Peptides against a protein of PDB entry 7PB4. Designs and how they scored, part 47

Target 1, 105 residues: chain A of PDB entry 7PB4
Amino acid sequence: KMLNIKEYKEKLLSTLGEFLEDHFPLPDRSVKKKKKNIQESSVNLITLHEMLEILINRLFDVPHDPYVKISDSFWPPYVELLLRNGIALRHPEDPTRIRLEAFHQ
Target 2, 218 residues: chain B of PDB entry 7PB4
Amino acid sequence: DALQMAVGYFEKGPIKASQNKDKTLEKHLKTVENVAWKNGLASEEIDILLNIALSGKFGNAVNTRILKCMIPATVISEDSVVKAVSWLCVGKCSGSTKVLFYRWLVAMFDFIDRKEQINLLYGFFFASLQDDALCPYVCHLLYLLTKKENVKPFRVRKLLDLQAKMGMQPHLQALLSLYKFFAPALISVSLPVRKKIYFKNSENLWKTALLAVKQRNR

## One batch from the design tools (peptide; aimed at target 1 T15)

Design b2_p14_7 (made by RFdiffusion4)
Pose (drawn by RFdiffusion4):
Structure b2_p14_7 (pose): chain A 91 residues (1-28, 43-105), chain B 212 residues (1-189, 196-218), chain P 14 residues (1-14)
Amino acid sequence: KMLNIKEYKEKLLSTLGEFLEDHFPLPDVNLITLHEMLEILINRLFDVPHDPYVKISDSFWPPYVELLLRNGIALRHPEDPTRIRLEAFHQ
Amino acid sequence: DALQMAVGYFEKGPIKASQNKDKTLEKHLKTVENVAWKNGLASEEIDILLNIALSGKFGNAVNTRILKCMIPATVISEDSVVKAVSWLCVGKCSGSTKVLFYRWLVAMFDFIDRKEQINLLYGFFFASLQDDALCPYVCHLLYLLTKKENVKPFRVRKLLDLQAKMGMQPHLQALLSLYKFFAPALISVKIYFKNSENLWKTALLAVKQRNR
Amino acid sequence: MAQDLVERYLELHS
């Protein structure tokens, strides 16, 4: 069961990365890829389940943040505009 | 054959400015509907015309008439439905066309050969609940399509939030009752649906439904 | 993009 989940996870992640690079590229400060942004969000969601918010730095491309916001992937903090969290799809 | 000429004409896409082309388009569309309303269309022709109508090609009237004449002689391929969902996801489709398609998918539900691959698109179907124009028809579709495996906690939470936003709507209540039946531990709280008139009810389709 | 997403999704779940 564990190995099956692992194989599925790895296959999903690789295909997702390819899809992101194919359909959501950077334009050319130092910006990070959308993949790294999603990784940071996923890591913070499970590492700190009581505060899954991450600060928005200059490396976050505003179009990526808005994209994640429009598609129900990322959620804004009720008061602090510089923080965003990942939607807890598992619950 | 008389119908294959019209299928090929619609596969060629829209043509030049109209000198006599309006009459030609009308003749081809009349031929298709005559065949559809007399004895029905085959799976291949339906696979072609449904995806042509759900694409950006041709105007709204042509797509509406094609959707209203999508009556199967036998069965409907599920891959055609998958491609149709893909065309809906493209977004170059009219709202009224989307409503008509969901109505058609609800009406033609028992004439799809397989429904497992369609159930795999439960997420795409569920995401359309945000749109309040598609909400009743999407709820009607999910009432038919929902299995036990599809009742995930996230969807229950989002459906409860949507109920709180819109109120206890009939279609939302029916889908929520189905979700309660399938997963009572995740939440506490088929049949009549408004605007569920079968627009595609020909006599032969009726005999086939009774034979079903 | 949308068609590629749907195709990739179905390949994952098939």

Design b2_p14_7_s1 (made by RFdiffusion4, then SolubleMPNN; from b2_p14_7, 5 letters changed)
Fold by OpenDDE base, seed 1:
Structure b2_p14_7_s1 (fold): chain B 105 residues (1-105), chain C 218 residues (1-218), chain A 14 residues (1-14)
Amino acid sequence: as target 1 above (105 residues)
Amino acid sequence: as target 2 above (218 residues)
Amino acid sequence: SAIDFVQRYLELLS
């Protein structure tokens, strides 16, 4: 049963990966840092694929608390995309936490 | 420079010590407005102020006024637009601000220095078609951005579904016609060959300003 | 099925 879940997860992620890379790529932050000192915390944004992987992993690993805290690495458009399309849900009490919607019903 | 002081005020926020915060805000806002409409703003100034307008740092009235005066002297950086789209998704701006942003984006489209990064946001813009208030402007934006590679079966289905829901809207028909041009096999529906694509020239709030910008850059 | 889930996700993303 666990192997089937892992395989399912991997298959899901692999299938999503190609789609997400094609349709929802990250903008190239090729902001050539001209040297002005503003420590824009170059927070490396993660891909939508990586974001979904985190959400899926949390759902499977901690099903009783499947919420993930939104980090600075989460590109806001991705978060919004997931929420608007019902792929993810915000925690009712903590808007900084989101979970993957359980479509397995 | 008065403009630099004004931009600095918005960037750094109100210095605590000013008893009359509202008067100071208004003064700086008027400074930005005056310069923007007369001469346009530098790309760096637009970068700063556009982010401020969409970040929710100030109230909706202030944000709206800032956004209305995002008139370039020469060009707008695509990076500023990408950042702006990011702020739109954080949900700290009003629906009216979102509408205004898309109107602005369409109006200023030719002044954006590069389109490569904006093209990568195609999927996000497309997702915004579901918002009835945004739909006309998003269709116009997508009409400007759409390439053959963007025309996918699932997007065609979504557009047709939207058409079924909203009816035959001119802006939607324009986008569908473009889709049919790129991928005729995906759109079996006979689109009326409307020779003239009419995006509702919603009163381009910037028409006069844009004419002035174009004249200065000739 | 995993495929149904992916398809649903894709449909939602689509």
Scores: peptide ipSAE 0.065, ipTM 0.715, DockQ to the pose 0.037; fails the geometry check
OpenDDE base, seeds 2, 3, 4, 5: peptide ipSAE 0.041, 0.051, 0.058, 0.052; ipTM 0.600, 0.751, 0.752, 0.737; seeds 2, 3, 4, 5 fail the geometry check

Design b2_p14_7_s2 (made by RFdiffusion4, then SolubleMPNN; from b2_p14_7, 6 letters changed)
Fold by OpenDDE base, seed 3:
Structure b2_p14_7_s2 (fold): chain B 105 residues (1-105), chain C 218 residues (1-218), chain A 14 residues (1-14)
Amino acid sequence: as target 1 above (105 residues)
Amino acid sequence: as target 2 above (218 residues)
Amino acid sequence: SAEDFVKRYLELLT
């Protein structure tokens, strides 16, 4: 049973990865470093695939607290995409935390 | 320069000591409006002010006025648009501001310096078709952005499903006609050959300003 | 199946 869950997870992630890379790529924010003072947050944005991987891993690893804190690496459009489509849910008391919606029920 | 002071005010926020915060805000807003409509704004000024308008730093009335005067002198930076789309997703702006932004984006589309990064946002714009208030303007935007590589079977299905739900809307038909042009094999349905593509005239708000920009760049 | 789940997720994202 556990082996089947791990294999299922890996297959899910692999299949999602190809689709998400093709249809929801990150824009190259090559903001050239010209003017000093805009704190261009040098924060490397993660892909939508990586974001989903984090959410899926958290759901499987910590099912009693499946929430992930939204970091600066989370591109806001991706967060909104997941929330609007019901793929992710915000924590009811902490809007900075999101979980994957368990469609397995 | 009065414009630089006004932009600086919006960027840095109100200096604590001003007793008459509302009068100062109105003064700077009028300065930006006057320059924008008369001469247009530099790309850097649009970058700053567009982000402010969508960040939720100010009230909806102020944000709406700022967004309405995002008129370029020459060009709009693609990076400013990408940042703006990011702000729209943070959820701090009103639905009316989102609609106004898409209207602005369509109206100013030709003045954006590059389209490569905006084209990468295609999936996000397409997802926004589900919003009934945004749908007409998003269809127009997608009509401007759509390339052959964007026309996929799943998107065709989604557009047809949307048409089934909303009825035969002129803006949906226009987009579907473009999809059929790029991928005729994916759309078996005989679309009425509407000779005239009809989108809501989103440009009406900026018609005079756009004419002035075109005249200055000639 | 994993495929059905992926398909459902994809249908939601698209």
Scores: peptide ipSAE 0.057, ipTM 0.753, DockQ to the pose 0.037
OpenDDE base, seeds 1, 2, 4, 5: peptide ipSAE 0.034, 0.238, 0.231, 0.365; ipTM 0.607, 0.824, 0.814, 0.876; seeds 1, 2, 4, 5 fail the geometry check

Design b2_p14_7_s3 (made by RFdiffusion4, then SolubleMPNN; from b2_p14_7, 6 letters changed)
Fold by OpenDDE base, seed 1:
Structure b2_p14_7_s3 (fold): chain B 105 residues (1-105), chain C 218 residues (1-218), chain A 14 residues (1-14)
Amino acid sequence: as target 1 above (105 residues)
Amino acid sequence: as target 2 above (218 residues)
Amino acid sequence: SAIELVQRHLELLS
């Protein structure tokens, strides 16, 4: 049963990857290298697919604490998209942490 | 330059030593407002100030005033808009600020230097249609952004569902008509042939300023 | 919608 869930998870993630890339592409941060020292933390934004993968993996790996800390690599619009559509939930006490919605019936 | 000092103040924050923080803030805000309405702001100044207005660094009243004076001298950088949209999702801005931002975005749309990255945000804007306060302005924005490739069956369904919920709103009808133009097979519903598309933004806060900008750039 | 599809697939995982 666990193997089937892992396989299904991988298949789901693979299928979603193409779909999410087409529908919710990241903005191309063409960081023009102009020299001014503003630490624009060149934080590479992760794809929505990668974000979902992280959330799904956390739910499976640590079901008792399925929350993921929002990093600088998390594009805020993606976070908002997941929250608004009920795919993810914010931690009630820590707004910097989100979890995948438990779709468990 | 007074403007540079004002922008620098907002960027770096208040220097601790000023006993009258509010007076200093007001002085710099007035400087920005005066320059913006008279001459417009440079793209770099808009980039800085727009981010500040949406970051939650200052109170809602200050943010609103800053956003109201985001008037370009020539162009607005697309990157500034992308950053702004990112800030909207962090949840540090008020609902009124979000509304004002979308109004601003529609009003300033023609002054944005590029649309490629903004077009990639189509899905995020579309998701904001569910917010009743944003819906009219988002419809207008989407009307400006929509390409054939954006017209998908699921979005048609969402628009029709929204229409069923909210009624036949002029802004929704305008967007649906555009969708029907691009993909007539997806919309079986007879849309009233409206000769004129009406969006609420015909009387935007920046009407006079925009006319001045257009005259300066001719 | 893409998100609805994601939701449906996630519902199936659960």
Scores: peptide ipSAE 0.192, ipTM 0.584, DockQ to the pose 0.084
OpenDDE base, seeds 2, 3, 4, 5: peptide ipSAE 0.103, 0.070, 0.237, 0.207; ipTM 0.687, 0.417, 0.637, 0.610; seeds 2, 4, 5 fail the geometry check

Design b2_p14_7_s4 (made by RFdiffusion4, then SolubleMPNN; from b2_p14_7, 6 letters changed)
Fold by OpenDDE base, seed 5:
Structure b2_p14_7_s4 (fold): chain B 105 residues (1-105), chain C 218 residues (1-218), chain A 14 residues (1-14)
Amino acid sequence: as target 1 above (105 residues)
Amino acid sequence: as target 2 above (218 residues)
Amino acid sequence: SAIDLVNRHLSLLS
């Protein structure tokens, strides 16, 4: 039973990854390489897929505190997308923390 | 020059010790406004000032004034637009600033040097359709950006649902008509044949400036 | 289930 859930999770995440890559790709940072002076935050942005994976894993691993701290690797448009669509929620007392929304049936 | 000093002031921020902070701010803001409306701004200046206007570094009144004078001398960098969209999502700007930005983006659309990266943001713009204040301007932007590959069944459903909720809005009808043009099989509903596509005139704020830019670049 | 949650999220993004 547990193996089937893991396999299904992986398959679902892979399918999600393809969809998110097609519809919500990261902006190509390659254009910015030439202009020296603006410290474009060399912060490695993670994909929306990776962000969701982090949120899902946190929900499963730490269900009593399912919140993830927003890091500099979290692209703000992705955060807004998740929040606006009700996929994620901000912590009521700490806006720097978000969790995956539990869709209760 | 005076413009470089003004841009530098906004970039570095006000020096805490100045007793006349408001006077200095107003002086530099007027300098930027005067140059922008007279000659336009360089792409680098727009990059800096646009980010400042959307970052929440200054108050809404200042941000609004800066954004209103984001008039290019020649071109706007697509990177500036991508950065700007990112700032909009940080939540440090007001709703009115967001509306103004989308109006600006539509008005200045032809002056953006490249659109490949902006096209990648299609999904984010589409997600903003649910905001009633943004919806008319986002529809106009999407009308400019939409390609056949963007017309997906789920987006058609969302547009039809939005129409069911909001009614047959002219801006929504314009976008749906374009979707039907690209993918007629996805839209079985008969759309009223509108003789004229009607969007709110986002350009009205910059009409004179845009004419001047076009004249200088001829 | 976790699967239902992910499917719902997919449906919202799609």
Scores: peptide ipSAE 0.054, ipTM 0.779, DockQ to the pose 0.040
OpenDDE base, seeds 1, 2, 3, 4: peptide ipSAE 0.047, 0.079, 0.087, 0.039; ipTM 0.788, 0.796, 0.793, 0.778; seeds 1, 2, 3, 4 fail the geometry check

Design b2_p14_8 (made by RFdiffusion4)
Pose (drawn by RFdiffusion4):
Structure b2_p14_8 (pose): chain A 91 residues (1-28, 43-105), chain B 212 residues (1-189, 196-218), chain P 14 residues (1-14)
Amino acid sequence: KMLNIKEYKEKLLSTLGEFLEDHFPLPDVNLITLHEMLEILINRLFDVPHDPYVKISDSFWPPYVELLLRNGIALRHPEDPTRIRLEAFHQ
Amino acid sequence: DALQMAVGYFEKGPIKASQNKDKTLEKHLKTVENVAWKNGLASEEIDILLNIALSGKFGNAVNTRILKCMIPATVISEDSVVKAVSWLCVGKCSGSTKVLFYRWLVAMFDFIDRKEQINLLYGFFFASLQDDALCPYVCHLLYLLTKKENVKPFRVRKLLDLQAKMGMQPHLQALLSLYKFFAPALISVKIYFKNSENLWKTALLAVKQRNR
Amino acid sequence: SELFLKVQELVELT
């Protein structure tokens, strides 16, 4: 069961990465890829389940933040505009 | 054959400015509906015309008439439905066309050969609940399509939030009651649906439904 | 929509 989940997770991650690079590229400060942004969000969601918010730095491309906001992937902090969290799809 | 000429004409897409082209388009569309309303269309022709209508090609009236004449002689391929859901996801489709398609998918549900690959698109179907123009028809579709495996906690939470936003709507209540039946531990709280008139009810389709 | 679903499955698996 564990190995099956692992194989599925790795396959999903690789295909997701390819899809992101194919459909959501950077334009050319130092910006990070959308993949790294999603990785930071997923890591913070499970590492700190009581505060899954991450600060928005200059490396976050505003179009990516807005994209994640429009599609129900990322959620804004009720008071602090510089923080965003990942939607807890698992619950 | 008389119908294949119209299928090929619609596959060629819209053409130049109209000198006599309006009459040509009308003749081809009339031929298709006559065949559809007399004895029905085959799976291949349906696979072609449904996806042509749900694409950006041709105006709204042509797509509406094509959708209203999508009557199967036998069965409907599920791959055609998958491609139709993919065309919906493209977004170059009219709202009224989307409503008509969901109505058609609800009406033609028992004439799809397989429904497992369609159930795999449960997520795409569920995401359309945000749109309050598609909400009743999407709820009617999910009432038919929902299995036990589809009742995930996230969906229950989002459906409860949508109930709180819109109120206890009949279609939302029916879908929530189905979700309760399938997963009572995740939440506490088929049949009549408004605007569920079968627009595609020909006599032959009626005999086939009774034979079903 | 595709991106949303892929991210949703990945979150569930994590």

Design b2_p14_8_s1 (made by RFdiffusion4, then SolubleMPNN; from b2_p14_8, 6 letters changed)
Fold by OpenDDE base, seed 3:
Structure b2_p14_8_s1 (fold): chain B 105 residues (1-105), chain C 218 residues (1-218), chain A 14 residues (1-14)
Amino acid sequence: as target 1 above (105 residues)
Amino acid sequence: as target 2 above (218 residues)
Amino acid sequence: MELKLMVEELVILE
């Protein structure tokens, strides 16, 4: 039974990863390399998969403060996507912090 | 150039020393408006001003006026649109500004130089359908963007659920009809064969300007 | 499967 749960979890993670890559890829910013002067924010954006992983890990690692600070690596459309779909919540007092929604009824 | 000075003002912000900040702002705003409506703006100018309008740097009234005059001389850069969508999600712009942006995006869609990156944003636009204020315009945008590859079972379910909640809206029916065209097996529901696709005429704000742009580029 | 459902299931399994 435990082996089946682990295998199922791995399969689910893989499926989620593929889904995120297919439907919510990062925009290719490569076009900006040619124009010299615009300070392309050298900030590497993380994938939606990585963002979810961070949120999930924070929920389990620090359950009393499950909020993650939104960094420059967080692509705003991803944040909005998670919020709109009820996957994440903003901190009530600090809009720069988000948490994974508690799905436990 | 008066336009360059105006764009520079909005980009760099007001120089602290000006006693008449409001008069200076109005002067530069009028300069941008005049050039935009007469000649259109260069892609670089639109890139700068569009980001400013959506960044929350200025008040809603100013942002609205800037956004209304985002009229291209020739083309709009796809990169500008991608950046703009990012700014919309930061939450510093008003709901009315978001609506205006989607209206603008639909109206100016044919003047965007490329669609490859915008097509990658399909899922994000689709997620915005649940916003009642945005839904009509997002449906129109999705109607323009939708390819066969975008028509997935989960999106069909979401559209049908949305229809159940909102009722039979013309813009939603138009999008569903397109989905059925690409993937008839996914939509078993008989859609009324509406011969006329009805979207809210978002183009009305820029109708005259768009005609002028088309005439200049012939 | 919807993104939310997939995430919910992952959280439940974790």
Scores: peptide ipSAE 0.490, ipTM 0.893, DockQ to the pose 0.337
OpenDDE base, seeds 1, 2, 4, 5: peptide ipSAE 0.481, 0.487, 0.478, 0.473; ipTM 0.880, 0.885, 0.880, 0.876

Design b2_p14_8_s2 (made by RFdiffusion4, then SolubleMPNN; from b2_p14_8, 5 letters changed)
Fold by OpenDDE base, seed 4:
Structure b2_p14_8_s2 (fold): chain B 105 residues (1-105), chain C 218 residues (1-218), chain A 14 residues (1-14)
Amino acid sequence: as target 1 above (105 residues)
Amino acid sequence: as target 2 above (218 residues)
Amino acid sequence: MTLRLMVQELVELH
């Protein structure tokens, strides 16, 4: 039974990884080398997979405060995707913080 | 304002309006349709209504009608489009609604205020090429978005595989020709020199409205 | 399978 769960988890992770890679790849930042001096902080965007990993880990590591602060590395469309899919929730008092949804409903 | 009341109804209204037979719903829908086709909608109104049309809050018939009247007065906010695309992944909209959205997106492309974030969604749009119903319109959208940096070997392979499966579709040929233009070394296949790029006429639904919008904003 | 369902199952398996 435990082996089947581990194998299933691995298969699910693989399937999720493939799904995210295929459908939700990292946005190709066209490096517009616009020479303009604006220190556009080269904030490296994280993948949707990495976002999910952070959210899942936070839920398990800090269950009493499962919220993650949205950094500049969080691409807004992916944040919205998670929120709209009911995968994540915004903190009721701090819109800059999100948590993984408690799927027990 | 009648439009504000109508938008407010859709925004705050019943979460499960499946019945097109609601006189109130029909009244508000007609109000939105009338204003949209005559004057266009403000960016804020499009933001609200576009989100609603794709959220699955209303039935497919209502969503279709809302989406058909997403005609800008001036501009469409990129943020509205990004939010709309996020709903495509939720699976709450029908296949027909998705097709209509891509047709709309192509038709309204020039009215979107900025393209930076939409360009970042390139991979997402490219993934939608596998849907036979979406493919013609996605090819057209990608034709508008594609830059040299988007032309990667794996995407070339996917397009060629798709061509092998679907045959030499005009929309796919158009996209492949653009890819070949940016990266000739990646596409060894001879493409027919088409003097005119023909995409399926996505604009037919909005042609008259778009002409009117362009005329008002001159 | 939807993204939500995949994530839900993944969470349930942790």
Scores: peptide ipSAE 0.531, ipTM 0.597, DockQ to the pose 0.268
OpenDDE base, seeds 1, 2, 3, 5: peptide ipSAE 0.528, 0.518, 0.478, 0.530; ipTM 0.584, 0.566, 0.766, 0.573

Design b2_p14_8_s3 (made by RFdiffusion4, then SolubleMPNN; from b2_p14_8, 5 letters changed)
Fold by OpenDDE base, seed 5:
Structure b2_p14_8_s3 (fold): chain B 105 residues (1-105), chain C 218 residues (1-218), chain A 14 residues (1-14)
Amino acid sequence: as target 1 above (105 residues)
Amino acid sequence: as target 2 above (218 residues)
Amino acid sequence: MELRLMVKELVELE
């Protein structure tokens, strides 16, 4: 049963990765190169998958403070996407911090 | 020239703490407005000013006025749009600015030079359908962007859920009709036969300007 | 499958 769960988890992670790459890819870096004056052009953006991993890890590693500080590596549309889909929540007092939704029934 | 000075002012900020900062700002804003409505702006100027309007560098009134005069001389760079969407999400602009941006985006859609990158934002725009204020304009935008490959079962479900929540809105019906056209097997629900697709007239603010742009680029 | 559901399922497996 444990092996099946692990295998299923791996399959799910793979499927999620593919889904994220297919439907929510980062814009081409060429878009970043045009004008250096925009902060986004100078910072390496992380993938949506990486962002989710950070949020998930924080939830389990620091359950009493599951919020992650939004860094310059967080592509703003991804943040908004997670919020709108009910996957993440903003900190009520600090909009620069987000957490993974607990998905309580 | 006057336009370069004005753009430079908005880009770099005021050079000196001037006692007449408001007067100077108004002067430069009027310069941008005048050129934009008469001749249109170069793609580079739009790139700079669009980001400024959405970055929260200035107040809402100024941002609104800048955004209203983002009229191209020829084309708008899709890169500018992608960057603008990013700024939109940072949370430094008002809800009204967001609405205005989507209206602008729909109105100026045909003047965007390429669509490859903006199409990558399809999933993001789709998620924005949940915003009641944005929904009518996002539906219109998605109507313009949607390809067969974008019509997925999960998106169909989301649209049907939205319809259940907000009712049979004309803009939502238009998008659903397009989805049914591309993937009839995914939408079993009978859609009412409509003679005309209806969206809010987002281009009304720029109607005269858009006509002028088209005439200049013939 | 929806993104939210995929993430939810993943979290539940942790």
Scores: peptide ipSAE 0.560, ipTM 0.921, DockQ to the pose 0.324
OpenDDE base, seeds 1, 2, 3, 4: peptide ipSAE 0.530, 0.511, 0.506, 0.535; ipTM 0.905, 0.894, 0.892, 0.906

Design b2_p14_8_s4 (made by RFdiffusion4, then SolubleMPNN; from b2_p14_8, 4 letters changed)
Fold by OpenDDE base, seed 4:
Structure b2_p14_8_s4 (fold): chain B 105 residues (1-105), chain C 218 residues (1-218), chain A 14 residues (1-14)
Amino acid sequence: as target 1 above (105 residues)
Amino acid sequence: as target 2 above (218 residues)
Amino acid sequence: MELRLMVQELVELE
């Protein structure tokens, strides 16, 4: 039964990954427009999959404070997507922090 | 160049200039407006100003005016649109600005140089359908973007649920009809045969400007 | 399957 759960979890993760890649890919910023000297801090955006992993992990690792601070690596459309779909919630007092929704309610 | 000075002002100018009473602000804004409506703006100028309008750097009134004059001389860079969408999500712009942006995006859709990256935002736009204020314009945008590969069962369900909630809205019906066209097996519901697809704002704010742009690029 | 449901299921398995 445990093996089946692990396998199922892996399958689910794979399916989710594929789904996210297909429907919510990052924009290809690779068009390095050689704009001059502005050190556009190459903020490496994380994938939606990675973002979800962070949120899930935080929920389990720190259940009493399941909030994650929104960093520059968080693509704003992804944040909005999670919020709008009821997957994540903003901290009521700090809009820069989000948590995974507690689906058990 | 007066336009360059104006753009430079908005780019480098004071953060949180809330008061439209700044003579300097008004001067530069009028300069941008004048050039935009007469000649259109270069893609680079639109890139800068569009982001400014959505970044919350200025007050809503200023942002609205800037956004209203985002008229291309030739083309709009899709990169500008992608960046703009990002700014929309930061939450520093008003709801009215968001609505105006989607109206703008629909109006200017044909002037965007390429659509590959915008198509990647399909899921994001689709998620915005739940916003009642945005829904009509997002439906129109999605109508323009939707490909067969975008028509999935889960999206069909969401559209039908939305229809159940909001009623049979013309813009929603238009999108559903397109979905049915691509995937008839997913939509069993009979849709009214509409001879004409009507989206809100057949008379967009940019009608005259768009005609002028088309004439210049012929 | 909806993204929300996928995430929900994943969380429920953890």
Scores: peptide ipSAE 0.499, ipTM 0.882, DockQ to the pose 0.326
OpenDDE base, seeds 1, 2, 3, 5: peptide ipSAE 0.494, 0.491, 0.497, 0.488; ipTM 0.881, 0.878, 0.884, 0.879

